Peptides against a protein of PDB entry 8BZL. Designs and how they scored, part 161

Target 1, 228 residues: chain A of PDB entry 8BZL
Amino acid sequence: SYDRAITVFSPDGHLFQVEYAQEAVKKGSTAVGVRGRDIVVLGVEKKSVAKLQDERTVRKICALDDNVCMAFAGLTADARIVINRARVECQSHRLTVEDPVTVEYITRYIASLKQRYTQSNGRRPFGISALIVGFDFDGTPRLYQTDPSGTYHAWKANAIGRGAKSVREFLEKNYTDEAIETDDLTIKLVIKALLEVVQSGGKNIELAVMRRDQSLKILNPEEIEKYV
Target 2, 242 residues: chain B of PDB entry 8BZL
Amino acid sequence: SRRYDSRTTIFSPEGRLYQVEYAMEAIGHAGTCLGILANDGVLLAAERRNIHKLLDEVFFSEKIYKLNEDMACSVAGITSDANVLTNELRLIAQRYLLQYQEPIPCEQLVTALCDIKQAYTQFGGKRPFGVSLLYIGWDKHYGFQLYQSDPSGNYGGWKATCIGNNSAAAVSMLKQDYKEGEMTLKSALALAIKVLNKTMDVSKLSAEKVEIATLTRENGKTVIRVLKQKEVEQLIKKHEEE

## One batch from the design tools (peptide; made by RFdiffusion4, then SolubleMPNN)

Design b1_p18_3_s3 (from b1_p18_3, 8 letters changed)
Fold by OpenDDE base, seed 3:
Structure b1_p18_3_s3 (fold): chain B 228 residues (1-228), chain C 242 residues (1-242), chain A 18 residues (1-18)
Amino acid sequence: as target 1 above (228 residues)
Amino acid sequence: as target 2 above (242 residues)
Amino acid sequence: SLEEEIDQMLDLQHQELQ
């Protein structure tokens, strides 16, 4: 009996705990990321905030640094650990290198963290995928995705979580240079993509935008409705 | 040595952490705890199940713990686990105060414990804590606050919520009767009694079986007070007259 | 006890995962 308590290879070469962590991600709320020309946009399915729940405490989009933000799908508690470590690394990098992290750098850091948790005998994988977006110091917009395995890739657009397949199919059809020609069109693309899987329209969408040389802006529901 | 690995919380094939879910199920059998946020305060109301006649009259709150001058919590679940977590909360709050010379923000204390809870779901040789907590507090950032945390290390802020036995029914009642923006501490106390009376499997609610704590602000200071039995009796009586 | 119930549930989970 393979001690399932440890992330080990199966006889057929699978890391079942990583695959099962990926199943946890698939049960998570949908997140979408799109890289525009001079904008990066994150959208998340806003799970119906339970009546009497404070919406402030249900954030799925967070800043890692002034130039980097992240959305996630999967286990919220696991995500918090990753976010905190990433924030510390961003600050450490600024202190040590005197420059902000590149989006690739911080993605690689997160990916390496996740990978280590797949290799440690005393740990389970993180049950999260992340979309990491931002701007490099040269003003280049970036989008990365990472999964429970610690694999990461750069994307033009991607989605994670429950509705990810449908959202990706939409993006594959609709992501064109024309569709991202303006910031507003890029935002509209993200909203339209999320509406493929989100019921009840703009009230169930959390949207964040980061423009070149600007801080992360979370759009309010009224601002989102203007794009619908 | 290898036997400790068998207690590691792992993902099921479906991506579920059953050890966490089972801990949550166990909490569902614990005594009911309510939290209600009001405009002028926040309260915890907890079912007292162990009425030992020999418990020394020291107002040993079985289920409500003062964490610092600005925060308290109630617990549902395994008492031993609760004791460990409440002690850790106190230590975290104290360390913060010593380091920063100001009280720890409420959400930051909640988050710090939730990170510990999460770690017990991720690291080998550990089981999840079989405890959910309600936190009440005040800070200069958000004023009066109510939080709930579970064995997974998830948490959320609430206007009103319930953990433990019959929590789903209690939450439904709170959703029905909670008036957003109009809730006074007095009305919150009445609501707490109303909900407990319906959710506790007792023919008649008695003050001996209920612990209530309020957190208010007086003269720029936080006041955490456990209601006396007589005060709880008055609240129950008032409810019976309505 | 709640602790025993949790331990039993833990054991059952390990058996179901086996």
Scores: peptide ipSAE 0.019, ipTM 0.617, DockQ to the pose 0.019; fails the geometry check
Fold by OpenDDE base, seed 1:
Structure b1_p18_3_s3 (fold): chain B 228 residues (1-228), chain C 242 residues (1-242), chain A 18 residues (1-18)
Amino acid sequence: as target 1 above (228 residues)
Amino acid sequence: as target 2 above (242 residues)
Amino acid sequence: SLEEEIDQMLDLQHQELQ
């Protein structure tokens, strides 16, 4: 039935549109996030970019603000809407509160946005999960993950997308205090985690690093190869 | 029947609100939450199903939320819906405090949220919240209190109750073992462990799978605390020795 | 109504716990 209610409960208590949106995320390119001591690192699987496609237009890692970055898995068009709204909120917060958002605050904003799209007729859930990393004003590194339902949690490390299970299994085994003791070790951990699911080494990885009191740095392929 | 199931705000020919019933069904599959009122306090006990090694340590429990200095709640159902409702509870409580310069009475906070829940069952373009809540609190009017609310926006005060998985069996056990007028917080904690041990679909109850919060009064102030894992382990051990 | 039925159920449960 073409009923106006896009997201409704099934007789067995399921929200099918949310579950299907989660399936859309599982088809997305793999992304991984790791919180180090004084660093946060995002890594994303590069899709085979068509030879004629401008690489600048296919970035899966974006800044939300100077202190917050996001990677996503799922529908790129949906992600763009979320990113734009999050950026506006970050700017608004700076203007009204005179401080940058905390990573938790902007995650909660994004999560609330997603949840509202699961509860309004005429709107489908966002087909994206996101890894949100950054630093609070006190210099504490943070990593959050959010899904299509609007659920969010804080993580030490996590992964989303098609290879997320294998990457998480790797991280569960290899994330230790020793493995994140230095910035370089933390970067290596992310690369090794992605290499569980990405073929052909560093050429197929996008990597972004945010260090304490520093801006987002996207590593070039040559810089990534130094860690492989 | 199916044509009415997809519409959140329409009665079936039989007079049923299927979307509310289906939301309640979703809650029945959620982790168990218990509430017990004692003479000297109130408690919430919640099942923790998902233990992830990579989760960052949260200062507060996964399923128990502090609302203000005098109230906490636990949730069974959709986590994202729960986050929205718990945030709304905090906002309502804060607005009341700012307006009246005193904490919101427990029942008034519960009622305010229940009106929101009800609205999501009555107004077009909305689905019910897939969440039931247990509320614990203290106020100067009624002392220690325990409330339950469901997706319909209905609520009630309780001496002991349960929501989520195996709630009917838990309520039956609570009815049998709850001693009116003689319930101490210590006995309530023991009862909570006893009921959870029987109602949780686990081979062995462990402290990592149980969250417990207590609300007490100390020196004329409300104290809300989540029990440490070691305290929960001691309660489980004591139960196993009886 | 379902709401009334739920209210009645809650009331009954509350009475059983008094």
Scores: peptide ipSAE 0.005, ipTM 0.514, DockQ to the pose 0.020; fails the geometry check
Fold by OpenDDE base, seed 2:
Structure b1_p18_3_s3 (fold): chain B 228 residues (1-228), chain C 242 residues (1-242), chain A 18 residues (1-18)
Amino acid sequence: as target 1 above (228 residues)
Amino acid sequence: as target 2 above (242 residues)
Amino acid sequence: SLEEEIDQMLDLQHQELQ
């Protein structure tokens, strides 16, 4: 079978399939990540779940390992493939190296996977961006972002999805050392940032926190309302 | 035309590899990177474009990558492609060191990557890498070296060269001002600032927008150093006074 | 708009590519 090159350069030097995958990300629900001093926080816009849909199946924040979690914007089916591969890599690393992955390591793994799908026959780019947060083994909090191209960078704070511009503009103005001085202030910053684009208040926000040497905690709606 | 654009890298009726040419167009839009070889060292100077307030400041270098103790590179083009290739360069260098118990010669590392690049232009279902690289290094065979490679897998050694935006104008300036056999690292740094000031699409050159790395030999060891912002400011100031 | 955000990410990628 002539496996057609799906992702090719245009005459102007553009990879249109990567650009179009970024369009798919922009249609996704908004996700926000913030690195505090001793905390990492992820927030996601809850899509209106159909009345009969189990809310547990619509989670946009997932653990990759005990020390790493991820939020995504874009195609949920694509995200599932990336998450599963990342989880396998985290476990493999623990078995072979006898240490958990660094947040940078697993981000680079995911980024490399995405990049390969932009350069392989018969494959399209992944239609997802991801915010990856966690703690390195030395206790340093980290935030990384990946896009459909396979690019990744470290951030203090960032946002992805349909409301990302407004959320980033808010974070650029409001992210200060004082604004992240405590865990509670950091959580409040994420909630305020999401409220720039999320309608109907705290009920439409999913929030997860990870503190040093602690597992991922998903906040309940009542806990979120305390910060609003 | 469109029939060849959407397929694996194949020859056009005119014998052109359009996907390679289009990859080079992508590089033409990328930030300027310069390399200059001197008698006492070699340098890379690169335009820094990614200045975001929310970036984690741990970005010591956006466009300059240390490959091993004796080599560094800079990239013009697609960042994700650059990350893959720079990682591969590091792996090749480490495998060689483990196998032969000596550092890989500079040209051999460049050639090994160029073979990979070429394969992505020839084998089915791959696109070219949308990147050009400048390599600086030292080895016991040829001393200080500067190489350039492109998406086709072609490479060459240079005394001075440029890739990315306005590279043709930069190369023209380098040809006029480069003095073969008389180039010191100090004069090379001054030349790099002079060329960047004219070729960068910026109203005013600032230290925040320029990354510079030098490779020298001290006490029989290679030293790769990224210049501090204050050092770059001093170079810019000196150029403005001339 | 979704288009503006894509344009901004594309601009960021294009700036990263530049």
Scores: peptide ipSAE 0.006, ipTM 0.501, DockQ to the pose 0.116; fails the geometry check

Design b1_p18_3_s3 (from b1_p18_3, 8 letters changed)
Fold by OpenDDE base, seed 4:
Structure b1_p18_3_s3 (fold): chain B 228 residues (1-228), chain C 242 residues (1-242), chain A 18 residues (1-18)
Amino acid sequence: as target 1 above (228 residues)
Amino acid sequence: as target 2 above (242 residues)
Amino acid sequence: SLEEEIDQMLDLQHQELQ
């Protein structure tokens, strides 16, 4: 009975709808984020675009603002709602505060939104986890992760989605100061991490790079293959 | 205490939204709708199941709806839900036009409706819409476009796709026969007839059972045209001769 | 809050469809 209740504690203290939303995330394509010294990198498992599908409409990495990018795992439609709200908040912040959001600020906003959907009797949790990367206005690279519960944490590196366990295990072993010493090494680390769970190399990876004081760059397959 | 509305879509233990999946299942039993993007236009082809002899000769497309001067859609699923969503699409497009004094970009209109669909999967007291849509359009940003949306609020752009009954088989045929970069509207029409002939649960394809709309550009204007029965008959006849 | 405004907007969209 409790497993069908929205945002209700079980007798043992579980929020089943949040846990089940986390299961939806685990079915999502793998995403990885790595914070380098002067770079943040997002990589996502490229689901085989169906033949005749327009690849332009299949984006798993999106800008929230000029200085913030997000990848997600889980329900694409749920993610779109979160992205839209986050974008509006980023613009609102620029208008009201006259500065871009910090990566922590927008992460907290998204986390608070998710948390609210875990307490509303009229709403289900969002079926998404997100990796949020970017640069603060002081040039500090940041990586945050949010889950369906509305928790968030800062990371050096993390992964979400179906291959997240294997990717995290790889990152735990291979994330060193030497491995992120350069932008190219950081990119290579992300690619290698994704290759633990992605078959057929660079063709099945979407990779986004944001460098300090630069816009988000989506790497093309040829650029990705240079790092493999 | 606002009682948990039992109608709220919730996650299963395995992280599935069964109400959304059941809505998609309902669409699988609906009439077939095809969309094909060509270099010189885009088309929708839909199965007409309700041939009421008493429908006045005003050949209202039962399944194809004009949204604005630059966009049309076809629907597979619950008719009442489809009417609500198509009306909403028109309202969104009109509001945009009034606000910006230009037509809404195709993808923005699709996205706006998809956000509504998503909301009906997340908010209490709501059920998912039992409708998938194909959208055809033209805008100055991307030219001719074809989109598909489902009850989850997910969407994608396509060169060719199918929704409704036997959609998987239709998509397989489209994947085989669609020639990327070489598709003319004429060849797209022929392909639509070929696919419908094989995927519709009919003994013989007839013009009475098929609705086709084309979207083209003429003199810098979008032209949305529903093919006349005679034109569809000619397409069917041509297919039978090949 | 902007979130409340967005939620209200979504609720209004639901009402317009009903």
Scores: peptide ipSAE 0.000, ipTM 0.603, DockQ to the pose 0.064; fails the geometry check

Design b1_p18_3_s4 (from b1_p18_3, 7 letters changed)
Fold by OpenDDE base, seed 2:
Structure b1_p18_3_s4 (fold): chain B 228 residues (1-228), chain C 242 residues (1-242), chain A 18 residues (1-18)
Amino acid sequence: as target 1 above (228 residues)
Amino acid sequence: as target 2 above (242 residues)
Amino acid sequence: SLEEEIDQRLDLQHEELQ
């Protein structure tokens, strides 16, 4: 089958399908990530869940492995494919290398997968950006961001989705060593950052924390309100 | 023509590969990268564009990549494509080392990647890589070397060259100021700063916006060093005083 | 061809720098 090239260069050197996938991300719910000293925190804007929808099915934060979690902005269906592939890779790595993945390793895997979908016939780019957080084996907290192009970078703090610009502007002003001195201050920073774009307070925030040598903890609304 | 823009890289009626040309246009908008070959070493100088306050500072180099103990490269173009190609270069170099128990010759590594690039222009279902690379290296066959490769899979050896934004103007300046046989690494560094100062679209050249790596031989070993910001500041200051 | 043109440009640039 003559698979049409879906992602091609424009005459001016642009990959329109990648740019359009980035526009799909900008329409997504806002996600925030912050690296603290001994904690990583992810916050996501909760979309108004229809009254009859199971809240468990609308999670925007997921574990990839015991030491790595991910939040995303953009197309949920695309995210499921990436998450499943990443989970399989994390398990494969543990079996073959006998160690968990580093946060950089799994980020690079996801980035390479995304890049390949920008270069393969019959495939469109993934309409997602992701914030990937976790701990390396040495106990170093990490935060990475990926976009539809397959680019990835390490961050102290970052945001993706519709409110990302305002949240980043807040983080650029308020991310200091003092603001992340404790786990509680780091959590508070994420909540405050997300409240720049989320209306109606802590009820519309999904928050997850990972501490050194601890599993992913999703905070309940009551726990979130303590920080507001 | 629109008919060829929407398909796999195919020839136009005029014999043009538009997707390769368009990939080169993408590179023209990328940050400037220079390479200069000297008698006692090789250097790469690259424009640093991504200065974000929230970026994790652990990144020693944005545009310059160590490939193995004897080679480094710089990239102009799409960062994600660059990451894939630089990883492939490292894998090729490691596989060669394991198979032959010696480092891969510089030109062979460049050629191996160029074959991959070419394949992405010829085989159905793939777009060209939107990147050009400069390679610096040392081997026992040719000594210090500088190569350039483009999206087509073509490559060439150079005494000095430039890729990315304002590359044509940079190459013209290099042609005027490069002295064959007399180029020291010190002179090459000064030349790199001179060219970048004129070709970068900035009012004032700053060390924060420039990455420089040198490749030298010390005690029979290759040494790849990224210059510290203070060293780059000194080079800029010296140029401003001349 | 574009490949030939690119090759020629590279060759010309190389010759001018040699």
Scores: peptide ipSAE 0.005, ipTM 0.489, DockQ to the pose 0.021; fails the geometry check
Fold by OpenDDE base, seed 3:
Structure b1_p18_3_s4 (fold): chain B 228 residues (1-228), chain C 242 residues (1-242), chain A 18 residues (1-18)
Amino acid sequence: as target 1 above (228 residues)
Amino acid sequence: as target 2 above (242 residues)
Amino acid sequence: SLEEEIDQRLDLQHEELQ
């Protein structure tokens, strides 16, 4: 059956392995990204850290460079490969072009990597979607999403993973220029969006913020509770 | 005709990697391995299966492998796969030491192997490794550490965990009895024996069926020690007296 | 090594993207 092969077209023109990789993403923890005026915010549903698990090893948000960070939904091991490749590319770009990557550039790189894994013999697609946020050198905040197919688009706000539909519906209703007028309002919007699908409040949310000309800041639980 | 490599791990319609899940199932039938992090050290305790009387006195731990001066691991799953992965860990650690003139950080070694495991789930012509590992180590960044990795290439840090047979029951017991911040290596050893005694399908725990290694710091050096059978017997005896 | 093989495959893939 075509669905049991490597990534090949079905008779009806579907890439079943890509679609199935998208199903893996839908089983992932929910991630949300919002572009504010002078801030980008990523929020992720914390899977209940098992008692006795080290929280430091459960990172769902990571820096790709000083100006770019990423959240993902889907297969954690697949995500690690993509993150490592993206980090190398960010550093390579700084060395060769003498400027940091644009958020679009690194998104396109990741998207191209994913696309290749949908076309290469003897490989399966990456079972991840990613939200990539950051600032271009001109200070413009950016948010991009990539999926297992290697498609990417720019967003004002988006969500991925198991709760993505509900979170997107919330964002479609509540993302306004007034709702992102300040950094604090933007953070609050992300938290409210995640609370649509996250049980037990702020303790189960990982939140990261990047402001213009600032490094990625991961908020502690106490900081998150101030916005709830 | 480029034969489609029929040996590629692929997604199911539901987005599952069944070959990875089946590898994890195989590990569930392997001998139990425990890891416990203490304030003053970290330990591995592993079930010895297949005590063949004709096995030459195994000077070497069957289930516990020294990786470098600062790290050891235990394995649950396919022995041949375990041998390949433990050799790879040693090579990675050695290459790092040669390149950077310092020991590889514990998490970095774990991650490097996990990337290999992941690749065997993504690249054609390969099957997942049928092995989970527990890693114990010390580095200057995080001190004593315990990690677990699975066939998918996922890993996590733990205060205490278990892989292999009856791992779920063992983890439940560890969650109940592990005292965060108060765990000494001595108490961790006692806890390991307690958990193994309940999770191993044996009427009586014997020292011949258990391998224990401890990792400590002495005079600014990491010391990895496999407990002698007599020491394990004493731990078992002490547990039976409680 | 397997790591080198994987890295080479990944690098070859990266070169094919460029």
Scores: peptide ipSAE 0.014, ipTM 0.610, DockQ to the pose 0.070; fails the geometry check
Fold by OpenDDE base, seed 1:
Structure b1_p18_3_s4 (fold): chain B 228 residues (1-228), chain C 242 residues (1-242), chain A 18 residues (1-18)
Amino acid sequence: as target 1 above (228 residues)
Amino acid sequence: as target 2 above (242 residues)
Amino acid sequence: SLEEEIDQRLDLQHEELQ
């Protein structure tokens, strides 16, 4: 059966291993990204850090560079490989081009990497989707999503993982120019969106904010509770 | 589904990597390994199953491996896979030391091996390693550290954790008895014995069946010590008196 | 191409694992 092969086309044109990798993403914890006017915000559902687990090792939001950060849904080990490659590329770009990567550039790099893993008969697809946010050198905030297939698109707001459908439905209704008029409103929008699928309020949310010309800031639980 | 069980690590229709799950199942049948982080050190405690009467009393650690001067690990799972991975850890640590003239940070060593494990779950013609590891170490960045890694290439830092047989029960006990911020190495050793006594399917815990290693700092140096059988006997005896 | 370099790196990584 074609579904047992490594990533090959079915007679009807399906890449079953890619589709199944997308199912792995759907089982992942929910992540949300929102582009504001002068802010980008990532929110992730905290899986209850097991008692005795070090929280620093459970981060689902990571910096790729000073101007770019990423959240993911799906296989954490797969994500680590992608993150490491992306970080190397960001540094290489700074050295060779003397400018930081654009958010689109690094997204395209990640997407190309994923796509190759769908085309090699010796590899399985990455079981991850990613939300990639940041600022271009001109100060434009960007949000991109990529999936296991290596497709990518720019978004105003999006969500990935197990609660993504409900979060997207919320964002479709509530993402307005008024809702993102200020940084605080944009943060509040992300929190509200995550609360559609996350129980117990701000304690189960990881939230990261990047403002223009500022580094990634991870909000502490107390800071998150101010917006709840 | 059984049809995915015999092939290269591929996704099931449900997005599961059954070969990784089966590797984890194999680890569940391995001897118990515990790790506990204390304020003044970190320890590994492992079940010793191979008590051969003909083993010369030179107590080598069967399940606890020194990786470098600042790190050790314990293994649960397929012994041959464990030997390959522990050797790779030593090589990675040595290469880093040669390249940077400083010891590899603990998390970087763990991550490097986890990337190898992950690759064996993604590349064709490979199978997952049937091994989970506990890592103990010290570095200048985070001090004493405890990590766990699995066949998927996932890892995490822990204050206390368990792998192998009855790991879920052990973790439950650790969650109950571990006092955050108050854990001394002495109390951690006592806790390790307590947990092993309940999780090992033995009527009486004996020092012959338990390996314990501690990692401490003395005079600005890391000291990795495997406890002598007599020291383990004293810990067991003390637990029986409580 | 960036594509070829990534493939080469991945192939090297695969070979290092063999």
Scores: peptide ipSAE 0.006, ipTM 0.603, DockQ to the pose 0.057; fails the geometry check

Design b1_p18_3_s4 (from b1_p18_3, 7 letters changed)
Fold by OpenDDE base, seed 4:
Order: structure tokens, then sequence, then C-alpha cells
Structure b1_p18_3_s4 (fold): chain B 228 residues (1-228), chain C 242 residues (1-242), chain A 18 residues (1-18)
């Protein structure tokens, strides 16, 4: 059956393994990204950490470099591979080019990696979408999204995972220049967007912010509750 | 037969490459891309399907890619495959420029990419690229040029052509309305709007759904310009008045 | 072959547009 063939077109021109990888993403926890004026914000829904699970091991937001971070939806094991490859590339770029990567550059790298896994025999697509945020060396905030196909685009705001549709609909209505006028308003926008799909308020949200010329900061639950 | 269509890079008993045919089917569902060669320039017109308010307009165009100072392309098919191929085109063009200290001839760039496409149909363990491209360019050898390439690695030069959704109907209209030797860029733009209005699955053609790029020569330099939305609106309005 | 068919179609279309 064509649906079980890795990296093969169906008679009607579909890459079913890519489509099924997208279904794996839709089962993932919701992630949201918003580009503000001088801030980028990532938010993810926290699944109830299983009793006795180390919270340290359930990070859905990770740094790729000092100026770039990502959130993902889908297969955590697949995400780990992509993250590690991206981190190596960021370090390699610093060594060879003597500058940090642009957000576009590392996004394109990740996208190309994903695309190769959709075309190479013996490889399945990565079952992940990613939101990649950060600052270019010129201080411009960026947000990119990648999917299992290796497609990537720049966004003002976007969402991935299970609640992505509802969150995106919220963002389409509420993303305005006024809504991102300040860092605090931008953070509030992300929280409000996540609350469309996340129950129990700030306790079930992980939020990370990166400001211009600052490192990634993960907000604690108390900091999140101030914005609710 | 399931045996032949499920394996990449294998001929059927009838000599068909089913994976290439299936890749072409994927292209048939993509947004329409049209190219027209004129005496004083070339154009690409492409259907824009992704109108999202949250999209950041960082790109030159959604469907039209600048390759170098003298060439641009449009794509129909799988976007991720298109991104890979457009990057390869840019790399090939840049390597040539560095090696020869002159821009790569248009056909040579097209051929180099077509060899890559062909290789993905011949060498085991790979699927074809699910994209067709239209190329517009200028070089000192042939002047203004329009090319089309498909997943097989075949290409051809064209005076006018179309890829993607309803491409066959578009090509038929182009054959009927294209005036050889008399085609100005202005008339080509009007023709592009006429064809898109009939071939796009839209109730009303709007400037938001159409991207147009022109390639011209000004003062001995190639100029690649994406038309502004207002300019496209004017073209649509003019067509509605005719 | 598919290649020959594609080539023929491209050639025919090019000739019709000359």
Amino acid sequence: as target 1 above (228 residues)
Amino acid sequence: as target 2 above (242 residues)
Amino acid sequence: SLEEEIDQRLDLQHEELQ
C-alpha cells in the first residue's frame, strides 16, 4: 500500500508518510509563538507531568543558541535529533563564519534536514513541527515555523500541535500593533492565546521569552500568573 | 502494477516511470504559474493561495523566487522540494559566477538543475522532486528567455506556458491569444490576467491572490520587479472593463 | 517512454507557440 511506503508518491501525488507525520504533530501538545517589537515569546501547554516524572526531562522549549530557541509539537524523540543537529550547526557556524546564525539560516538548515528525510530511502519524515524564534545580529526579532515536509515560513504569530487551530484563530483576531506594543502586552497575548485550549490557567503553561540582547528566560508559574 | 509504482526509480514493463508521473499529479493540484515571453521582457504570474494575516512578508514572493540578478523562477508543487531546488539554483549560479567571473547562461542553469532532477529519478533510494518550475531570465546569448522543467529533469524553452492547476486549459488559451513577434510586456501582462481569470478556481480574481513579476532590461541591467498590489488591481480592473 | 512522451509533448507545445 502506498500509505506504508516510505518516501513514495501515491498515484494521486500524495506523500502519505509526510501527511501521517503531520497527524503526529496534531496529536502533540500545543505550542505558540509570537513576535513582538523587541521580544519573542514561546508558550507551550504543559501536559500533566506524570507522578514521579522529572520535569527537567520534559522541556518543550529549548535553546539552539544564545540568540535562537525553539518549541516543537509531535514526537519528542524526533525533536531531540533535530535540536541536537541544529545546536551543532549553530556552533559550527560560529566557528566558521565567526558570527551567530540568523534565525532564517538555522530554520532553513532544519527545514532542509526535514526535507531530506522525506526524500531518502530508509528514512521516515520527522514527526515534528517547530516554532523557531530569536534575534538576528541586527536585533530584528524573528519567528519561523517548520513542518514535517521541510516547509518553512516566517510568521508574526503562529501555533502548532493539538490546539493550533483555535489558538491561531485567536491570534488572527487579536494580533494587532497595539497588542504587541510592549513586552508585557506581547506576553499577555501569548498567555491569552494558550488559554483558549489550556485548562487550569498558568499552572499548565510553560512560557519562554527572549528580549533583544538578552538570554532566553523561562518564566516561573508565579510570573505567568501576573499576566493572567 | 503495485510492484512498479511502489518502487522508486524503476521502469514499468511499458517503460513508464510511475513515480515521475505521480509527482506530476502532485503538481497538477498546485497553484497556477504562468510565464510569458515578450519582445521587451518576460513575466511570471502565479496564484497566491496562502493568504494568512499572521504571515510575515519577508519573502520576495510566495511563489516567485529571485535566483540571481538575471533570473527568477516560479514553482508549482511541493513547497519543501521547491525550497531545496531554488537553493541549489542559487548555489549553481553563484559557483559559476565565482569560477568564470560572468553570470551563468540561463539555459545552463536550467540544465544543471534538470540533471539533479533526473538523478533523483535514476538513482535508487530517492523519490522525484514533486515540482515543476518556470524560469525567466536574460543573458547575452539569447536575450529574454522562458523555460519550463518537470520532475523528470526534462526542460524546454517557451514563448508562453503554464504549470499547476488547470495548466492544460491555460496553455490552450495562450496558444490562441499569443501573438508571436507582437507581444509587448504590456500585452503579456494583460494576457496573463485574462488567462488567470479563466483558469483560477476563484469566483472573482483579486490582486491578493495573484503575484506577478517582470524581468526587463534597463540601462544595460536586468531588472526583476514584483508588481505592487495596486498595479495588479489596475490590470484586473482593466481586464474587467474590456 | 515517459521521458519521450514528455519531450514530445514539450516539443509539440513549443512548436505550436512558435
Scores: peptide ipSAE 0.000, ipTM 0.488, DockQ to the pose 0.020; fails the geometry check

